Peptides against a protein of PDB entry 8OXM. Designs and how they scored, part 4

Target 1, 371 residues: chain A of PDB entry 8OXM
Amino acid sequence: FKAEFRLAGGVNLPKIIDCVGSDGKERRQLVKGRDDLRQDAVMQQVFQMCNTLLQRNTETRKRKLTICTYKVVPLSQRSGVLEWCTGTVPIGEFLVNNEDGAHKRYRPNDFSAFQCQKKMMEVQKKSFEEKYEVFMDVCQNFQPVFRYFCMEKFLDPAIWFEKRLAYTRSVATSSIVGYILGLGDRHVQNILINEQSAELVHIDLGVAFEQGKILPTPETVPFRLTRDIVDGMGITGVEGVFRRCCEKTMEVMRNSQETLLTIVEVLLYDPLFDWTMNPLKALYLQQRPEDETELHPTLNADDQECKRNLSDIDQSFNKVAERVLMRLQEKLKGVEEGTVLSVGGQVNLLIQQAIDPKNLSRLFPGWKAWV

## One batch from the design tools (peptide; made by RFdiffusion4, then SolubleMPNN)

Design b1_p8_3_s1 (from b1_p8_3, 4 letters changed)
Fold by OpenDDE base, seed 3:
Structure b1_p8_3_s1 (fold): chain B 371 residues (1-371), chain A 8 residues (1-8)
Amino acid sequence: as target 1 above (371 residues)
Amino acid sequence: VSTSATIE
């Protein structure tokens, strides 16, 4: 290890350390404290298995369909080491940075990211109709710019085209794999883009198995397919390459249902793997920036020993695990809303759900569904 | 702001 470390930004101040390998190569690592990295480690293992399935299939292998993975080494329940995703940037940093974000640079007359967030926060407790109207006004005055990522990074037209294709394939693969696993909390800071490959890296995998649906503001989309995500694909949008890559990914997942079910079953019943949403985590994920001031921790833990019998906790956990497995089996059979769909029908439904402005307008404002 | 700190 080098004797010096750097602090990464953020609340938990993760430490960036540089390691010299026995090969003389420097490798950057991120040491997180106060975070449970076990869920990230488990989900990375599931992604590696999905990648193995995608590599075995000739059609998905030829298309280079892969979900980007990073190494996670949990050290304790609240600490671990992550592989540093060198040469990645959060899509939110590129798009909506307050100083030099792409929206401000390319659309200086549009609403600011702050104005958009404020408008959506003002209607957060309003009707779905009022949320939809304000969301449409925000979308009209905040036009997508993510096409400029590949244009800025890749000046050669042939390289630009290849990287836009790599991006589109990465979005398709991660969207379908993420949907099958019920991956939530896909806000603009939890999705990184690689500045060299144009591939997405999904981080903070702490909302899985559709636990985003039990948040105080439920998640209403299967994956992030917002206007900027679509704009990065270029003129064809969700049609052509994206749709075909989703269909081929879904085909491999459905044909591998027994393997995926067996793996997820082992993980759901692992006593070391807490995947369930707790109320404190739910509050943290949807906390308002303005509410930081008055949460004096006068949680008088009144020792109401709710002696929830250990038996009732275990029975409740088992029922949730069974429901998750049942829903996973339905997805892998193409069962949506009680109807069996073809791969093309299922992928079409998921795309329509993900781009529906009615679904997007209902999301928590911190998810930034207008980006 | 990247603060370098020595690993003690």
Scores: peptide ipSAE 0.000, ipTM 0.438, DockQ to the pose 0.032
Fold by OpenDDE base, seed 2:
Structure b1_p8_3_s1 (fold): chain B 371 residues (1-371), chain A 8 residues (1-8)
Amino acid sequence: as target 1 above (371 residues)
Amino acid sequence: VSTSATIE
């Protein structure tokens, strides 16, 4: 390792280190402390399996439908090394950076990202009606700009078109696989975009198997398909390429039901893999301080081992695992709200749920549903 | 602010 490290931004201040491999190549690594990377590592293995299924199917292979994966090496229950996703940027940093974000550059007369966040925080404890009204006002005064990402990075029109297509395919694949796995916490800092490929990299996979629905503010969307995410697809939006790529991904997932259920069952019953939402994690995810660079002091979670009786924990855990497996089986059968849907019907319902401003307005303000 | 810290 080099003797110097850099701090990455964020609450946990992950250390960026440069490692010289035995091959003499420098590799940038992200060292997270006080974070359990085992869930990220497990979810990356599931994504690799999904990629294998997608690569076996001729239609999804021809469309190059893949989820971007990164290497995770858990070192302990509270530390690990991540592959630094070189040439990626958080979509939130591009869109809503306070200094030079795309919203500020292209829409200088719109509300600032801070004004939008403040307005939504003021109504956080209000009715769904009040949240919806303020969300619609924010959306009217904060117009999408993510189309400019590909325009800034890819000046050649043919390359620009190819990269916008790669982006749209990446959003479709990650949205459907993320929905099947119940991936949550898809805020704008947990989604990176590759500056060369225009593909998305999903990071911080600590909310899976619909555990986002049991947060103090429940998640109300199947995946992130916000106005900026759609704007990055260009004029066709969710129609044409995105919809077709969602349908083809969903078709492969549904046709791989036994394989997916078997793998998820093994993971859910692995005693080394805690996928359940705990109250402290739930509080941490929805008490995220404002994106102000204030170093909030790490609360020492004193190890109050609440000795819950092992037997009641195991029975409650098994019932949650069974419910997750049943819901996964329903999704893979196309069962939505007690109705069996076709692949096209299911994908259509998921798109409508993801773009519904009533669902978006109910999300935790830190999710930034207006972006 | 990119704080480069030396690992002592």
Scores: peptide ipSAE 0.000, ipTM 0.453, DockQ to the pose 0.035
Fold by OpenDDE base, seed 5:
Structure b1_p8_3_s1 (fold): chain B 371 residues (1-371), chain A 8 residues (1-8)
Amino acid sequence: as target 1 above (371 residues)
Amino acid sequence: VSTSATIE
């Protein structure tokens, strides 16, 4: 290892370390402390399985539908090493960086990212109607710019077009697989974009199996399909390539029901895998300062072993696991709100739910639903 | 700010 490390931003101050392999190649690693990487490791294995299913199908293989994965090595319940996603940037860094973000560069007369944030924080405890009105005002005065990512990175028109298609396919694949697995906490810092491939890398997989719905501010969208995410697809938006790639991904997932259920069942009942949302984790996720710069002291979770009867904890856990499996089975059958939908009907419902400004306005302000 | 700290 090199003797020097860099801090990555964020509350946990992960350490970026460089190591030289026995092959003489330098490899960057991210060391997270005070974070349980077991869930990230498990979710990466599930994504690799989903990629295997997508590669077996001719239509999804032809479209190169894949979820970008990275290596995770959990070292303890509170530490581990991640592969550094070299050549990626958080979509939030590109879009809403305070110094040189794309919104500031291309829309200098719009509201600043800070003004948008402040407006949505002021209504956080207000009615859904007041949240919706302020969200619509923010959206009117903060217009999408993510189309400029591909335009800045890919100057050749043929390459630009290919990369915009790669982006659109990556959004579609990750959105549908993320929905099936109930992946939450899809804020703008938890989604990286590869500067060479235009593919998305989803990081921080600590909210899965719809546990985002039990956060203090519940998640109201199936995946991130905000205005900037759509703007990156170009003039067709969610229509054409995106919709077709969602449908083809959903078709493969539904046709792989037995495999998906069996693997998720094994994971949900693994005593080494805690996927349940605890109250401290829930508070931590929605008390994060949005600016990576503030050193808030992590709450010392004093291990107050609440000696709750082991039997009552196990029974409550099993009932949650059974509900998660039942809901996963419903999704894989196309059961939405008690109705069986076709692949096209289910994908359409999910798109409509994800783009609905009423759903987006109800999200935690830190999710930045206007971006 | 890249705080290079030495890994002890």
Scores: peptide ipSAE 0.000, ipTM 0.455, DockQ to the pose 0.036
Fold by OpenDDE base, seed 4:
Structure b1_p8_3_s1 (fold): chain B 371 residues (1-371), chain A 8 residues (1-8)
Amino acid sequence: as target 1 above (371 residues)
Amino acid sequence: VSTSATIE
């Protein structure tokens, strides 16, 4: 290990360390403290399995459909080591950095990211109609710019086109796999883009199995498919390449039902894997970024009082696990709202749900559904 | 702000 570390930003102040391997190669690693990396590690294993399934299928293999993975080594219930995603940037950093974000650079007369956030925070406790109207006003005055990522990074037109296709395939694969696993919407800082491959890396997988639907502000989209995410695909948007890659990914997932169910079942019943949403985690995930400064959670809440009868906890846990498995089975059968859909019908429904401004306007404003 | 700290 090098004697120096860097702090990554954020509440948990993760430490970036550089390690020299026995092979003489430098490897950057992220050491997280006060964070349970078991869920990240588990989700990476499921992604690796999904990638194996996608590589076995000729159509998905030809399209190079993969979800990007990173190495996770949990060290304790509250610490671990992550592979540093070298050569990646958070999409939120590229888009809405306060100093030099792409929105400010390309759309200087639009609303600032702060103005958009303020407007949506003012209506957070208002009706769905008021949220929708303000969201539409924000969207009119905050036009998408993510097309410029590939244009800035890839100056050669042939390379630019290939990288835009790689991006579109990465969004499609991660969206469908993310939907199957119930990852829901993803904060713009928890989606990294690789500056060389244009592929997405999803990090901080602390919400899975549709636990985003039980948040104080429930998730209303199956995955993040916001205007900037779509703009990065170029002029065809969600049509053509994206839709076809979603369909081919969904075909492989549905045809692998037994394998997916068996693995998810093992994970849901792993006593070392707490995937359930607790109230404190729910509050933390939907806290204001501005309030992050004062609440040092003295997580000295004594473990004592949640001696709710072990039997009632176990029965409640088992009922939640069973519901997750049942919903996973429904998704893999194409059952949506009690109706069996074709792969194309299911993918179409999911795309429409993900891009619907009514659904987007209902999301937690902290997750910036207008970006 | 990335703060460089020495590992003690």
Scores: peptide ipSAE 0.005, ipTM 0.488, DockQ to the pose 0.036

Design b1_p8_3_s2 (from b1_p8_3, 4 letters changed)
Fold by OpenDDE base, seed 2:
Structure b1_p8_3_s2 (fold): chain B 371 residues (1-371), chain A 8 residues (1-8)
Amino acid sequence: as target 1 above (371 residues)
Amino acid sequence: VTSSATIE
C-alpha cells in the first residue's frame, strides 16, 4: 500500500488507498470502517449470478443487459475493502452538487437542491396530501437535467447515442433485478454512473429483500425511476428501449425462478448473512444528516446485547425468511396485488408505481425523489 | 475538502 490515503466524503469517511499489486499495477481501493460489507459482497455475488442468467439468454445477451458489479472484500464484521469504481461519479454529485451541479448550471432560475430538500423536510411529518402538494410544487420548480450528462461527456453524436442507449439498458436491467431482489435505499449517492460507459453502478446494498418497506418511512417505489433518471434516457423516456429491456430482463428472471429461489433461500438461511433490518440501521438510514459536510460524531453503539431468547428470535427470523421467499416467488410468477400479470403487464405496473408522484412524495426526504 | 493524511 502507499503510505498516503485520501478521505472520501460521507458520514463514515471511507479511506481511499492506493495498492501496488504483485503485477506492479496501482489499484485504488476504498476502505470502509464501521460498515459491514458482507451484505454488499453477497449482493454482488447475486448480481453476478443474474448477469450469468442474462448472458445465457440470446435476447438479453444481444442487448448487453448486465448489472455493473465491483469487487468487495470483507475484512471483518465492521470493515472491508471495496474496489474503487474508477471513472464513476455519484449521480447526485453530477445533478445536485451545491457548487456546480447540473441543475444549477442548466436551470439557474429553478429552486436550489437545498430549497427542494428544505421544503420536503418541512412536510416530512405532515399528511400525504400536504407532501404531495409540496412535492408537485418542488417538481414544477426543479426540472430534469440528466440528459446533459451524456451531452457533456460524449460530443460525437454516434457515441452520444450509443452511450444514452447503454445508460437506458443499465437502468432497465438494474431496476428489474433490483425489484426482484427487493433492493432499497436507492438515493442519488448510492447510484454511480460510469463516465466512459454511461452504465450505472449500484453501491451500498445494505437494504435488500424489501426491508426498505419496514423503515420508519416505508419505501413506496419498486426502484428509482425519478424524473432525472428518465431524462437521461432522452425523448423516448420510459417507452421503447427502456420498457423492452425491462420486459426482457423480467422474462429471464421469471424463467430462472428455481435458480433464483434456491440461491436466495441459501442466503436467507445463512447465519453469517444478516439481511434483516435492525432498529439502529433503520434509524441510521433515515437520520442521515443533511448533505452538509458536518462530521456528526459516531454514536458509539454500546453493545447492549439484549439477550432476546434465542428460540423466539429463530422463530421470528424463519417467519420473515419464509415471507421474503413467498414474495420473491410471487414476483417471479408475476403475482402483483393478488393478480397474475404477463411480463408486459408486470413491467408496466412497476413503471407506473415507480413514476407515480403520490408514491414519490411519500419517500423519506433524504431519498431525494424530486431528482 | 479532500484531506490527504499520511498513514502513520
Scores: peptide ipSAE 0.000, ipTM 0.449, DockQ to the pose 0.036
Fold by OpenDDE base, seed 3:
Structure b1_p8_3_s2 (fold): chain B 371 residues (1-371), chain A 8 residues (1-8)
Amino acid sequence: as target 1 above (371 residues)
Amino acid sequence: VTSSATIE
């Protein structure tokens, strides 16, 4: 290890450590404290298994369909070491950085990211109709710019085209794999883009198995397919390459249902793997910036020993695990809303759900559905 | 803000 470390930005101030390997190569690592990295580690293992399935299939292998993974080593329930995703940037940092974000650079006359967030926060407790109207006004005055990522990074037209294709394949693979696993909390800071490969890296995997649906503001989309995500694909948008890559990924997942079910079953019943949403985590994920002032922790721990019998907790957990497995089995059979769909029909439904402005307008404002 | 700190 080098004697010096750097702090990464953020609330938990993760430490960036440079390690010299026995091969003389420097490797950067991220040491997180106060975070449970076990869920990230488990989800990375599931992604590696999905990648193995995708590599075994000739059509998905030829298309280079892979979900990007990073190494996670949990050290305790609240600490671990992550592989530093060198050469990645959060899509939110590129798009909506207050100083030099792509929206400000390319669309200086549009609403600012702050104005958009404020407008959506003002209607957060309003009707779905009022949320939809304000979301449409925000979208009209905040036009997508993510096409410029590949144009800025890749000046050669042939390289630019290849990287835009790599991006589109990465979005398709991660969207379908993420949907099958019920991956939530796909806000613009939890998705990194690699500046060299144009592939996405999904981080903070703490909302899985559709636990995003039980948040105080439920998640209403299967994956992030917002206007900027689509704009990065270029003129064809969700049609052509993206749709075909989703269909081929879904085909491999459905044909591997027994393997995926067995793996997820082992993980759901692992006593060391807490995947369930707790109220404190739910509050943290959807906390308002303005509410930081008045949460004086006058949690009077009134010792109401809710002796929830250990038996009632275990029975409730088992019922939730069974429901998750049942829903996973339905997805892998193509069962959507009680109807069996073809791969093309299921992928089409998921795309329509993900791009529907009615679904997007209902999301928590911190998810930034207009980006 | 990148602070360098020595690992003690």
Scores: peptide ipSAE 0.000, ipTM 0.453, DockQ to the pose 0.032
Fold by OpenDDE base, seed 5:
Structure b1_p8_3_s2 (fold): chain B 371 residues (1-371), chain A 8 residues (1-8)
Amino acid sequence: as target 1 above (371 residues)
Amino acid sequence: VTSSATIE
């Protein structure tokens, strides 16, 4: 290892370390402390399985539908090493960086990212109607700019077009697989974009199996399909390539029901895999300062072993696991709100739910639903 | 702020 490390931003101050392999190649690693990487490691294995299913199908293979994965090595319940996603940037860094973000560069007369944030924080405890009105005002005065990512990175028109298609396919694949797995906490810092491939890398997989719905501010969208995410697809938006790639991904997932259920069942009942949302984790996720710069002292979770009867904890856990499996089975059958939908009907419902400004306005302000 | 701290 090199003797020097860099701090990555964020509350946990992860350490970026460089190591030289026995092959003489330098490899960057991210060391997270005070974070349980077991869930990230498990979710990466599930994504690799989903990629295997997508590669077996001719239509999804032809479209190169894949979820970008990274290596995770959990070292303890509170530490581990991640592969550094070299050549990626958080979509939030590109879009809403305070110094040189794309919104500031291309829309200098719009509201600043800070003004948008402040407006949504002021209504956080207000009615859904007041949240919706302020969200619509923010959206009117903060217009999408993510189309400029591909335009800045890919100057050749043929390459630009290919990369915009790669982006659109990556959004579609990750959105549908993320929905099936109930992946939450899809804020703008938890989604990286590869500067060479235009593919998305989803990080921080600590909210899965719809546990985002039990956060203090519940998640109201199936995946991130905000205005900037759509703007990156170009003039067709969610229509054409995106919709077709969602449908083809959903078709493969539904046709792989037995495999997906069996693997998720094994994971949900693995005593080494804690996927349940605890109250401290829930508070931590929605008390994060949105600016990576503030050193808030992590709450010392004193291990107050609440000696709750082991039997009552196990029974409550099993009932949650059974509900998760039942809901996963419903999704894979196309059961939405008690109705069986076709692949096209289910994908359409999910798109409509994800783009609905009423759903987006109800999200935690830190999710930045206007971006 | 890239604080280069030595890994002890």
Scores: peptide ipSAE 0.000, ipTM 0.449, DockQ to the pose 0.036
Fold by OpenDDE base, seed 4:
Structure b1_p8_3_s2 (fold): chain B 371 residues (1-371), chain A 8 residues (1-8)
Amino acid sequence: as target 1 above (371 residues)
Amino acid sequence: VTSSATIE
């Protein structure tokens, strides 16, 4: 290990360390403290399995459909080591950095990211109608710019076109796999883009199995497909390449039902894997970024009082696990709202739900559904 | 602010 570390930003102040391997190669690693990386590690294993399924299918293999993975080594219930995603940037950093974000550079007369956030925070406790109206006003005055990522990074037109296709395929694969696993919407800082491949890397997988639906502000989209995410695909948007890659990914997932169910079942019943949403985690995930400065959670809440009868906890846990498995089975059968859909019908429904401004306007404003 | 801290 090098004697120096860097702090990554954020509440948990993760440490970036450089390690020299026995092969003489330098490897950057992220050491997280006060964070349970077991869920990230588990989700990476499921993604690797999904990638194996996608590589076995000729159509998905020809399209190079993969979800990007990173190495996770949990060290304790509150610490671990992550592979540093070298050559990646958070899409939120590229888009809405306060100093030099792409929105400010390309759309200087639009609302600032702060103005958009303020407007949506003012209506957070208002009706769905008021949220929708303000969201539409924000969207009119905050036009998408993510097309410029590939244009800035890839100056050669042939390379630019290939990288835009790689991006579109990465969004499609991660969206469908993310839907199957119930990852829900993803904060723009938890989606990294690789500056060389244009592929997405999803990080901080602390919400899975539709646990985003039980948040104080429930998730209303199956995955993040916001206007900037779509703008990065270019002029065809969600049509053509994206839709076809979603369909081909969904075909492989549905045809792999038994394998997916068996693996998810093992994970849901792993006593070392707490995937359930607790109230403190729910509050933390939907806390204001501005309030992050004062709440040092003295997580000295004594373990004592949650001696709710082990039997009632176990029965409640088992019922939640069974419900997650049942919903996973429904998704893999194409059952949506009690109706069996074709792959194309299911993918179409999911795309429509994900891009619907009514659904987007209902999301937690901290997750910036207008970006 | 990226502070470099020495690992003691």
Scores: peptide ipSAE 0.000, ipTM 0.479, DockQ to the pose 0.035

